# Peptides against a protein of PDB entry 3PUK: the designs that were tried, part 24

Target 1, 227 residues: chain A of PDB entry 3PUK
Amino acid sequence: ERGLKSVVWRKIKTAVFDDCRKEGEWKIMLLDEFTTKLLSSCCKMTDLLEEGITVIENIYKNREPVRQMKALYFISPTPKSVDCFLRDFGSKSEKKYKAAYIYFTDFCPDSLFNKIKASCSKSIRRCKEINISFIPQESQVYTLDVPDAFYYCYSPDPSNASRKEVVMEAMAEQIVTVCATLDENPGVRYKSKPLDNASKLAQLVEKKLEDYYKIDEKGLIKGKTQS

## One batch from the design tools (peptide; aimed at target 1 F107 C127)

Design b2_p9_6_s1 (made by RFdiffusion4, then SolubleMPNN; from b2_p9_6, 5 letters changed)
Fold by OpenDDE base, seed 1:
Structure b2_p9_6_s1 (fold): chain B 227 residues (1-227), chain A 9 residues (1-9)
Amino acid sequence: as target 1 above (227 residues)
Amino acid sequence: MIKLHNFDA
């Protein structure tokens, strides 16, 4: 069985690198915090070189322009990452690279997408969502890397209830990307006690799985995978 | 659902 890392790498290779590959062309790749962790978990620098990446840069850092090279942005669909991208292409005078390929790790909200479209559409060659919002650790182990998830899920403060829901929604979405990556529609099992957190998360995952597979690219409803 | 946006006019 190919470990989760290899599955993730294969998905990234197909969805990102093969999609923007041009013979003889090298690209600069821009990563954010999450995608740095993601790639570090499933590939080596040598693998990226083989995919036509010459340099990797952090999107949040100040970078020198390399105007003759195209850039591959593999980033999370966050305001922070998008704003950094927009600084690279938002003005003709500040254009750091020749053109951009953008690959988002998850669903990009229309607000962010429209912001990109309005500012730098002429510089973008591709914009794609690839739905990988988890970090593979082992063959059967992954992490979600959700900031403060533990705090909000287990906070005794009632004022955090709304934040808890947001965090649970985010985790559920990320879990669905794991299932999608594995091409699985599993039954979700959880422990109901002592807190209802697991039950709530399970219900969110189940609902999102149903939604995901109802609207798949083929218009087919994928049945539950036997456990 | 994978959204693909091609900006190449």
Scores: peptide ipSAE 0.030, ipTM 0.644, DockQ to the pose 0.331
OpenDDE base, seeds 2, 3, 4, 5: peptide ipSAE 0.022, 0.022, 0.028, 0.021; ipTM 0.621, 0.608, 0.644, 0.588; seed 2 fails the geometry check

Design b2_p9_6_s2 (made by RFdiffusion4, then SolubleMPNN; from b2_p9_6, 6 letters changed)
Fold by OpenDDE base, seed 5:
Structure b2_p9_6_s2 (fold): chain B 227 residues (1-227), chain A 9 residues (1-9)
Amino acid sequence: as target 1 above (227 residues)
Amino acid sequence: MIKLNNFDL
């Protein structure tokens, strides 16, 4: 199947499960709200069992320690998710799990990354960014899961201008992860009227695509994908 | 600049 869901699942399988696979080892998987929606959109519980996941837990809920098992954290790089992770490994005597594999859905800010390194580096076996910050809905449809995006983008209140900019930046970053997942560097087309929201978002996406492909591990600037 | 942080211990 060549739909967006299958592409996303294959990327997660390769970038997360194959990366931390050990023969005969079962793991507990920790998810946040976004990654719960993401996995629910592109895989079944049976698929996760085949990848060595025995239990799925919400990172924000209270959880019982399972000190003999390693944990796989598939989470958004937010202060809330990072703080919950750090609580699981805060003291040597109170560790909830044997060790951690951490996979972030997006770029993890240096401040959060340094906080992790300073607190519990010895408990971490892997920390990686996988750049999947969207939810595949159909074979050719995705959502960004930004609840207030509509409100801030179309609010007539001038006090929302700063928040609108922040939301547009975040959406542009998420759209770049779609392009990266598809291995495409598209030209961005938009309707300029009646509002400039589409043009602003397009410019942000184009700039971030340029930045992304300039720094790609291959050191090769990927040319624009011809439509 | 999306700097991928990879840390292997």
Scores: peptide ipSAE 0.033, ipTM 0.590, DockQ to the pose 0.734
OpenDDE base, seeds 1, 2, 3, 4: peptide ipSAE 0.007, 0.030, 0.024, 0.029; ipTM 0.396, 0.609, 0.577, 0.585; seed 2 fails the geometry check

Design b2_p9_6_s3 (made by RFdiffusion4, then SolubleMPNN; from b2_p9_6, 3 letters changed)
Fold by OpenDDE base, seed 4:
Structure b2_p9_6_s3 (fold): chain B 227 residues (1-227), chain A 9 residues (1-9)
Amino acid sequence: as target 1 above (227 residues)
Amino acid sequence: SLKLHNFDS
């Protein structure tokens, strides 16, 4: 219904569901905290059923094995989510599902990827990164999922300076995923605040946009679009 | 860049 929501859903459908689609096959889908919010924001349960998902489960919860079914993991590339996946497939005797398809919402660090590969490679049919690290709210509005972002960004405590930088980096990355989703390379605009946070974030976004389009999936360099 | 991996069945 909303412009951004529909775009996000279409991207997920193409990048995730179409990618692992097999005729007549149903899958269990495992979600984490972020992807639960993401899917809730842009689709209905009926939409997921149409995409061959029979049941949705929380990756963080203890789950009963369904050894005859394949699992679709749509998760964030975090140690927590990866560790939960590893619990499902790490032991040969304790595999919860027949096989796994893994789709990360963002770039997966090599360390996490290597950990998965070393432990569960035989169980994995597909592993893909997709750039959707934001929650669509309105047609042109999105929210970021960066823990304690606002706390650190506006903290007057100098001891939080390093954490503020980490938060800014994470925010910039998620903003770039919006641009990637919309296939836009916008000019970055901001309003200055006393703490110069907007300026710093803008610089990070610009840098990341440049890097993204220089090495994008299509090998394209796009000019600035209106933002 | 985005990573895409296909694993053997």
Scores: peptide ipSAE 0.044, ipTM 0.736, DockQ to the pose 0.343
OpenDDE base, seeds 1, 2, 3, 5: peptide ipSAE 0.048, 0.038, 0.044, 0.038; ipTM 0.745, 0.738, 0.742, 0.732; seeds 1, 5 fail the geometry check

Design b2_p9_6_s4 (made by RFdiffusion4, then SolubleMPNN; from b2_p9_6, 3 letters changed)
Fold by OpenDDE base, seed 1:
Structure b2_p9_6_s4 (fold): chain B 227 residues (1-227), chain A 9 residues (1-9)
Amino acid sequence: as target 1 above (227 residues)
Amino acid sequence: SFKLHNFDL
């Protein structure tokens, strides 16, 4: 059986590198915090070289222009990462790279997408959402990258209720990306006590799984994977 | 919402 890391790498290879590959063309790859962790968990620099990446740069850092090369942005759909991308292409004089390929790890909100489209459309060769919002740790282990998840999920303060919901939503989305990566539509099981967090998360996951498999590229409803 | 903004030029 192939471990989760190999499955994730294979998905990234197919969805990102194979999608933008051109024979003999090298690219600069721009990563954010999440995608740096993600790639570090499932590949080596040698693997990236084989995929036509000459250098990896942190999107948040100041970078020298390499105007003759195209850039591959593999980033999360966050305002921070998007703003860094926009700074690279915001003006003709400030254009750091020849063109951009953008691969988002998750659904890009309409507001961010529209901002990109309005500002930098002429510089973009590809924009794609690939639905990988988790980090593989072991063959059967993954971690979620949801800031302050523990704090808000277990906060006794009612004022944090709205933030708890946002966190739960983000966790559910990331779990769905695991299921999608593994090609699974599980029945979700949970323990409801002492807090309702597990029940709420399970409901969110079930709903999102339903939505995902209803609107998948095949137009086929995938049945529940039996446990 | 999943994969709604894919495009190429």
Scores: peptide ipSAE 0.047, ipTM 0.654, DockQ to the pose 0.687
OpenDDE base, seeds 2, 3, 4, 5: peptide ipSAE 0.045, 0.044, 0.045, 0.044; ipTM 0.662, 0.650, 0.645, 0.655

Design b2_p9_7 (made by RFdiffusion4)
Pose (drawn by RFdiffusion4):
Structure b2_p9_7 (pose): chain A 227 residues (1-227), chain P 9 residues (1-9)
Amino acid sequence: as target 1 above (227 residues)
Amino acid sequence: LKLHNIERE
């Protein structure tokens, strides 16, 4: 099937689980709020065992160290989600697991990355960005994770206009991961209608996905596709 | 945009 959640599942399996899957052994997977919703969206937790995951745990709440099991960190590039990882490895009195495999749902800010590039420890065997920043709500419907996006788009023009841009970029980059997961580099068009916000956004997405496919590394897509 | 892909053995 080609359901939207089927497509995403085929990405997670190949880009995450298979990428660190050692045939004979199992791992512990750690999730933040987003990745929890993402995985619960496109599979049952039963399917995870077949993919080398014996135990899933919340990266937020403290956990007991299992220094003979390797950890699969499937998290977003969020300060909270990352600070928790640094609690397991490096500073201080660490560690908690035998090895660390980090998979970011989206591009990791240099700011956050540096905080883990230092307290790195030989542990962090891998750090990838898979570019999946949406929820496959239905086989044909997707939703983003841009908190309070509606308010910061139609609010007046007061002090909190600086955040509007933050929301506008968050939507743009997050929409781009939708195209990248679908292996599409579509042409961009907006409606040029009420308030003309789709224009500002259409430009951000157009600019960002040009920069995106200048890096992909999957190498499957470059230049505009038939979409 | 930037990729921070690390791979170690």

Design b2_p9_7_s1 (made by RFdiffusion4, then SolubleMPNN; from b2_p9_7, 4 letters changed)
Fold by OpenDDE base, seed 1:
Structure b2_p9_7_s1 (fold): chain B 227 residues (1-227), chain A 9 residues (1-9)
Amino acid sequence: as target 1 above (227 residues)
Amino acid sequence: MKLYNIDNE
């Protein structure tokens, strides 16, 4: 039993692979740094083969065109990953693949989304957000991918206060994706001492959960769950 | 949560 890993994999199967599946069709899958870690945590290459993926490529690397195949981009909504995608499809004459399916791991900012639409909308068959921004470790354990989180959260330098807030926001957003994946709206528990970091993070998570569950995918309000 | 979708054939 893989616990949370199994749940994450099931969500990816339904949200990504089932969404773009065509019988008998193989795709090339493009991953970035985060999604490489994510998939490695919850599946094997054989699992991806069963889902119609023939080759996995790193989006950051220079790649040879395979113009007869469609590409599945499973990437984070960052300027870096988006820029790499745009290099693949930004010009008609230099398209690396036949078409693209894009699945973002989290909310894509309007600026990035509009940039994609303006540049290569005709090449995109799907573009969706699936809201998985965490790495499952154990049955009930996950990790967050926030660069320099430890440094900023525990820095004694007051000049890092603004960056600390940014890190806290990012962490809270990722925690909400865990709750969404589990279909839960839990009460948040924390240890408030010796620093106020846990309290601040808890407040951010609570607020973001409320925002997320104002209306769910079915148009219903999700109440608090016991956890 | 706000979602963005593009659907083409």
Scores: peptide ipSAE 0.027, ipTM 0.679, DockQ to the pose 0.687; fails the geometry check
OpenDDE base, seeds 2, 3, 4, 5: peptide ipSAE 0.026, 0.025, 0.025, 0.025; ipTM 0.683, 0.676, 0.681, 0.678; seeds 2, 3, 4, 5 fail the geometry check

Design b2_p9_7_s2 (made by RFdiffusion4, then SolubleMPNN; from b2_p9_7, 6 letters changed)
Fold by OpenDDE base, seed 4:
Structure b2_p9_7_s2 (fold): chain B 227 residues (1-227), chain A 9 residues (1-9)
Amino acid sequence: as target 1 above (227 residues)
Amino acid sequence: MKLYDIDLD
């Protein structure tokens, strides 16, 4: 059986590193909070060195320019991470690097995408979504990175009901990326008691899986598979 | 999936 960590690493290698590889070229890689956890879960620094990464930097920090090197941004499609990128290449600041390759862990909203294009298009060599929004823990275990998910899912405060739905949708989307990474369209099983959270989440996942595989990356329909 | 590719190098 294939380990989830290995599958995730292979996907990142193919979708990110192979995509922007230049022979003999080293890059600086910029990570945010999520992608730091993601890479830490499925690879070692030696693996990144083999892929042409010389230094890893935190995108949230103010960094010194290395203008002769290209930068690989592996980040989540959030306003916070995008704003940090824009500080590196935007018109308001001097360019910190020679050029940028951007890889988002999930779907990037049009508003953010357009903002990037409008501000930094000349500096960007690639901008791609790779659809990995989970952290592999073990061969068959993963965790989700949804802010305050636990709080809203189990909050007794009725005022949090709307936020709970948003959180569940976000979790469902991340679960779909697991299935996509594994190239699976599984049936969803859950424990219904004591709360109905699992049932609600399962329904969302099933719906999103259906939508996702109506037109997959290759334009094919995928039937149900074993999970 | 969105793709923006203007690699000049």
Scores: peptide ipSAE 0.025, ipTM 0.557, DockQ to the pose 0.356
OpenDDE base, seeds 1, 2, 3, 5: peptide ipSAE 0.033, 0.029, 0.024, 0.009; ipTM 0.540, 0.517, 0.573, 0.480; seeds 1, 2 fail the geometry check

Design b2_p9_7_s3 (made by RFdiffusion4, then SolubleMPNN; from b2_p9_7, 3 letters changed)
Fold by OpenDDE base, seed 5:
Structure b2_p9_7_s3 (fold): chain B 227 residues (1-227), chain A 9 residues (1-9)
Amino acid sequence: as target 1 above (227 residues)
Amino acid sequence: MKLHNIDNE
């Protein structure tokens, strides 16, 4: 079987680049912190050039307008990234780019999505959610992007209980995106530690996997796979 | 979870 990096790249290629491809058209691609790491983990600049990306820009930085070119935003559905996008298109001032394609790495909250629609829907050619919220490290190894996950999950301070729950929820969601990317519905396995974190996370993953495959676009309920 | 979509092409 193909390595995780190649699988991730293939998914990005089909879900993002093929989706917005226009013959002879070059785009500027805007990345945030997560998607920078994601693409760096699974492709080279030459690969992006082949997909019609002329230059990569950091969405958080000030950028010069390139009004004749369309922009491809491959970003996380966070307030910070969305706000940066809105600064590019949401003001009555001239937009930085000709138009925008937006691909979110995860499900976008309704509030953020509505904010985008209300502010600059006319500037958006396409907006989709592609559900890739993990970083492949090796052929079968990946990392999650959850800030301070270790701190809160292993904190003995009861005051962090609420934050721990939020962190674990985010981790579970990202793990499910791995399974979705690999087209797997695995039985969850974990090594128990003194803390019940592994068990709690496993339960969340199992629940979210069930939810995901129930609402699968293919309308298929897959049996459990070995992984 | 709900998918959102904008398609103005």
Scores: peptide ipSAE 0.415, ipTM 0.917, DockQ to the pose 0.717
OpenDDE base, seeds 1, 2, 3, 4: peptide ipSAE 0.401, 0.412, 0.411, 0.409; ipTM 0.914, 0.917, 0.917, 0.917

Design b2_p9_7_s4 (made by RFdiffusion4, then SolubleMPNN; from b2_p9_7 with L1M R8N)
Fold by OpenDDE base, seed 5:
Structure b2_p9_7_s4 (fold): chain B 227 residues (1-227), chain A 9 residues (1-9)
Amino acid sequence: as target 1 above (227 residues)
Amino acid sequence: MKLHNIENE
């Protein structure tokens, strides 16, 4: 059996590395906090070397220009990560790299995408959105990247209700990306908890799964699967 | 949700 880590790696290979592959070309890969964890969970540096990555850099850090090389940005569609990219390729500053490939781990908001287009579209060879926003831990286990999820979900303080909703929404979205990666439309199963968190999360997942498969790339609705 | 795309040579 193939573990979740191998499935995730295969997805990244197909969606990212194969998409921007050019024979004999090495790229610098820029990662943010999430994608650093993601790649660390499912591959080794030797794997990245085989895919034409010479070095990996933290997008948040100040970096020296390497103007003769193209850069592969594998990042989350957040204002912070996008702003770092824009500093590298903004029209008012000298470009740090020859060109950019951008792969977002999730859907990029229209406003953020338009900001990129307006600023430096000519420097971008590819800009695509993929659906990987989870961290594989074991063959059948993954973790979500949602800050303070445990605290807000299990807080008895009603003042945290709005934040709890945001957290659960983010969790549900990330779970759907797992299903997309595994090509599954599961019947959601959960154990009831005293705070009804599992029930609420399950409802969100079910709704988002429905939306995903109704408007997926194939335009097909898949039947329920077991996971 | 609609996917965005940029492709340049």
Scores: peptide ipSAE 0.461, ipTM 0.924, DockQ to the pose 0.684
OpenDDE base, seeds 1, 2, 3, 4: peptide ipSAE 0.452, 0.459, 0.458, 0.458; ipTM 0.922, 0.924, 0.923, 0.924

Design b2_p9_8 (made by RFdiffusion4)
Pose (drawn by RFdiffusion4):
Parts: C-alpha cells; structure tokens; sequence
Structure b2_p9_8 (pose): chain A 227 residues (1-227), chain P 9 residues (1-9)
C-alpha cells in the first residue's frame, strides 16, 4: 500500500530502526510529545518489538538507568527534548544508558547541537536528522506541528508580528520534510488571493527546498520532480 | 540555511 502513513513508516524503519538495528539485541526507545504522536500515527506499538525496540519510554519524565541497554533517542530538535537527553549523558554524574543513538525529526539548530556536542561522551554513537516533521493523519491527509499557527497568521499587526515569521518559517521547513519524505521536489505555486500570504510562504518553501536538496545525503532526489 | 549534523562514530 502507498498510504501516507505507509510511506512514513517505510522511512522510519529504514532511516531509524534499521540504521541502528543490531540483529541479536534489543534497545530502549525514547520519545517526546511529537514523536509519540508520529509513531502512534503510522504503527501499533506491537510492531516495534520486531524492529529492535523492547521498551518505549517518555524522554520528559525521569527514568531509571539501564546501563546495559543502548538507547534510541527519537526526538525533535526541541530545547526541552534535547535538555532531557543531556540529563542522561554528560553533565552530570551520568550516565543512564550504555550508548546513545540520536535521531532528530528535523534539522538540529547549531545552538542546541553545540549543547550536546560538548557533553558528548563516547556514548553518542550516532546523530542523524531524518526530516519527518508532520503527522500522517490519513493515507492522504497530513498535518504539521506549528502551535498557534492560525492566530499568528491572522492576528492584527501589533507586537506579535515577530512571531508570525517564526510561524511562517516553521510551516515552510515543516512542509519541506513532507516533500522530502515523499521524495518529491515539486514546483511551487501560490493562489495570489486573500491577504496574499501563500505568496510569502510559497517563497520560503521554494528557497528552503532548494537549500535542502543541496544537502539531502539520501541522494535520491535533486532538481524539480514531476509534482 | 541548513546544515547537516549527521555523525557516525
């Protein structure tokens, strides 16, 4: 099947689970709010065992150290989600697990990355960015994770316009991960209609996905595709 | 802009 959640599942399995799967052994997977919704969206937690995950736990709440099991961190590049990881490795009196495998849902800000590039410890065996920043609500419908996006797009023009841009970029880069997961580099068009916001956004997506496929690293897609 | 922080040890 080619359901949207099937496509995403095929990406998580190959880009995350298989990428750190050691045939004979199992791992503990850690999730933040987003990745929880993402995984609950495209599979049952039963399917995880077959993928080398024996226990899933919330990265937010404190956990008991299992110093003989390796950890699979499947999280977003969020200050909260990352600060929690730094609680397990490095500063201080650490550690909590035998090894760390970090998989970011999206591009990691240099600011956050530096905070973990230091307290690195030999533990962090891997740090990848898989670029999946959306929810496969239905086999043909997707939703983003841009909190309070509607309000910050149609609010007046007061003080909180600086946030509008923050929301506009968040939508743009998050939309780009939708195209990248579908292995599509589509042409961009907007409606040129009410308030003309699709124009500003269409430009951001066009610019960001040009920069994106300048780096992919999957090498499957470059230049505009038939979409 | 974008940067990749893909690291293997």
Amino acid sequence: as target 1 above (227 residues)
Amino acid sequence: SYKLHNIDS

Design b2_p9_8_s1 (made by RFdiffusion4, then SolubleMPNN; from b2_p9_8, 3 letters changed)
Fold by OpenDDE base, seed 2:
Structure b2_p9_8_s1 (fold): chain B 227 residues (1-227), chain A 9 residues (1-9)
Amino acid sequence: as target 1 above (227 residues)
Amino acid sequence: SFTLHNIDN
């Protein structure tokens, strides 16, 4: 299947599961709200079993320690998810798992990363950012997980202007992860009427695409993809 | 600017 779902799964398989794979080793996987939705959209439990995942746990829930097993954290770089991780490994005597692999769905803020590094660096075997911040729906359809996006984008209240900008930035970031996942640098098309929101979002996306490809891990400057 | 973070132990 050449759909977006398969592309996302292949990326996760390569960036996450292959990266931390150890022959004969089973891991517990910890998910947050976003990554639960993400994996549910592009794989089945059987797929995860094949990748060496024995159990999936919600990072937000209280969990029993399994000290003999390593944990795979596939989470968003949010304070909430990071705090839950820190609770799992913050105390030497109360470590829930043997060690941790952490894969963030997006760029982790320096503040959060430094907090992790300062508290739990010795417990972490791997930490990477894989940049998938969208939910694939169909071959050419995806959804963004930006809370209250509709409200702030279409609110007539001027007091929401600052929040609208934050939401638009978040949306733009997620769109860029779609492009990155597809390995494309597309031209952005939008309808400007009746509101200028689409134009603003397009500009943000274009800017962020430029920024992304400037730091492309492959060191390759990718030109605009014809669409 | 985007910053990539990595820990490899």
Scores: peptide ipSAE 0.188, ipTM 0.804, DockQ to the pose 0.775
OpenDDE base, seeds 1, 3, 4, 5: peptide ipSAE 0.152, 0.161, 0.034, 0.150; ipTM 0.785, 0.795, 0.699, 0.786

Design b2_p9_8_s2 (made by RFdiffusion4, then SolubleMPNN; from b2_p9_8 with S9Y)
Fold by OpenDDE base, seed 4:
Structure b2_p9_8_s2 (fold): chain B 227 residues (1-227), chain A 9 residues (1-9)
Amino acid sequence: as target 1 above (227 residues)
Amino acid sequence: SYKLHNIDY
């Protein structure tokens, strides 16, 4: 039985990436809070690269214009996300990208849709609604609630380096809490390629596990329970 | 059932 994550990824690939695919064209992808979590749950940056995404950006953050590139907005149909889109295309001076492809994760209210159409229609190449309103979870799998983790971990923008560290620290802390809850002090294994993110995270987890179990109620360092 | 919106330019 294929995992729910793979099903969701295939759906996104078909509904979003295949729909706007153009040979040789790279896009900037804009994500919001939900879609950041969604993609982080079912794909890797390498998967997105294969789909023609060169850079991931957070729609809520200030971004430098890249007016020669088209943007793929994979976002929730919320006022917040829509307002951020409108800021990107609302005026000629504010226009950050060449054009937009918009894919909503759910039904977009008429009010929001009409607002987009009225303000930014000339900048939009496609606007579609897809039905993915959940984050895939599989048995024995937990998710980390670290905002923008996917963006900061995979953004090539050097300006995000400090934030990436903060995010990785937060992730490591959450992983340690999972281990603690399970009463486990595992040996952390990781795949280093293509990015060193997994290695860095593993090191942070190992360090924090050590610190955590040193502070244990008994003042004893718990040995590794898994290798 | 909601009406799906579509813009294709």
Scores: peptide ipSAE 0.060, ipTM 0.703, DockQ to the pose 0.254
OpenDDE base, seeds 1, 2, 3, 5: peptide ipSAE 0.053, 0.057, 0.050, 0.049; ipTM 0.708, 0.712, 0.701, 0.700

Design b2_p9_8_s3 (made by RFdiffusion4, then SolubleMPNN; from b2_p9_8, 4 letters changed)
Fold by OpenDDE base, seed 1:
Structure b2_p9_8_s3 (fold): chain B 227 residues (1-227), chain A 9 residues (1-9)
Amino acid sequence: as target 1 above (227 residues)
Amino acid sequence: SFNLYNIDN
């Protein structure tokens, strides 16, 4: 059994770097806030160099054009990240890079995907989802990095109920990516406490696991694993 | 099994 960090790195290596590898070609890699943390948790700069990455840049920052190089975007499927990408390729005259490879950490909504297709399809060589929406900390420890999750989950203000649901959904989706990364379809257990948060989250996770593993990437049905 | 716990911080 390999530690979670190694598993995550291997998945990224296979799904991202091996997928876009071209012999002798160096790329600029664009990261957002989440993917910066993700990569920092499971690899070193030397590892990225070995994968053909020469420069890493933050997608949200102003960057100088390097029109002779292709760019690898490893980003979350958020409007903010997508908008930044679109600005890099929005006009022919203002293209920052030669071409783009896009890898999303999770499911990209159709609205965002269509926006990309409409604006930059000719500049894109790859566009894939890799389903890693967690940060490995240790062999058996991960974090979800959901902003304000604690606040909304435990807010006594009823006005936050809608936001709480959104946060719970997001966390459940992220947990599913952990399971997917580990190739596990576990039974979900929760400990009942005064709040129904654990129960609600468990139900969401179970539902999403069922949906995810109904048909896996190989077109096979994956049953529950002993875990 | 996957265990979920509420953590009070």
Scores: peptide ipSAE 0.020, ipTM 0.503, DockQ to the pose 0.023; fails the geometry check
OpenDDE base, seeds 2, 3, 4, 5: peptide ipSAE 0.017, 0.010, 0.009, 0.018; ipTM 0.485, 0.483, 0.462, 0.510; seeds 2, 3, 4, 5 fail the geometry check

Design b2_p9_8_s4 (made by RFdiffusion4, then SolubleMPNN; from b2_p9_8 with Y2F S9N)
Fold by OpenDDE base, seed 2:
Structure b2_p9_8_s4 (fold): chain B 227 residues (1-227), chain A 9 residues (1-9)
Amino acid sequence: as target 1 above (227 residues)
Amino acid sequence: SFKLHNIDN
């Protein structure tokens, strides 16, 4: 049985490294908080070297320009990560790298994508969304990166209702990325008592799965798998 | 709905 970690690595290798591969070319790879955790969970530095990555940099940190090298941004589609990217390429005189490849771990909001396109499209060689927003732990175990999820989901305070909904949406999105990575459209099973959180989350997941497979990367509609 | 974005230069 191939563990979830190996599946995730294969997905990243295919969707990111193979996609931007150029013979004899080394790239600087920029990671954010999530992708640092993601790669750490499923590969080693030696693996990245084999894929043509010379050095890994944190996108949030100040970095020295390496204008002769292209940069591979493997980042989440967040305002923070996007803003850091834009600072690297927003000015012709201040470009940190020769060009950029951008791979988002999830669907990028139209507003952010349009902002990128308007400001530095000429510096971008490739931009894609690869839809991996979870951390593999074990063979069939993963964790979601949703801050304060436990607090808001189980808070009895009605004032947290809005935030609870946002958290549940984020959780559902990340669960869908697991399914997409595994190429599965599972039936969702849950325990409904005593709280309705599981039921609500299940509904969100089902809805998002339907939406995903209607317009997936290959245009394939998959039936529900038994899992 | 999900939207896929692509830049290819």
Scores: peptide ipSAE 0.292, ipTM 0.850, DockQ to the pose 0.811
OpenDDE base, seeds 1, 3, 4, 5: peptide ipSAE 0.292, 0.276, 0.275, 0.283; ipTM 0.853, 0.846, 0.847, 0.848

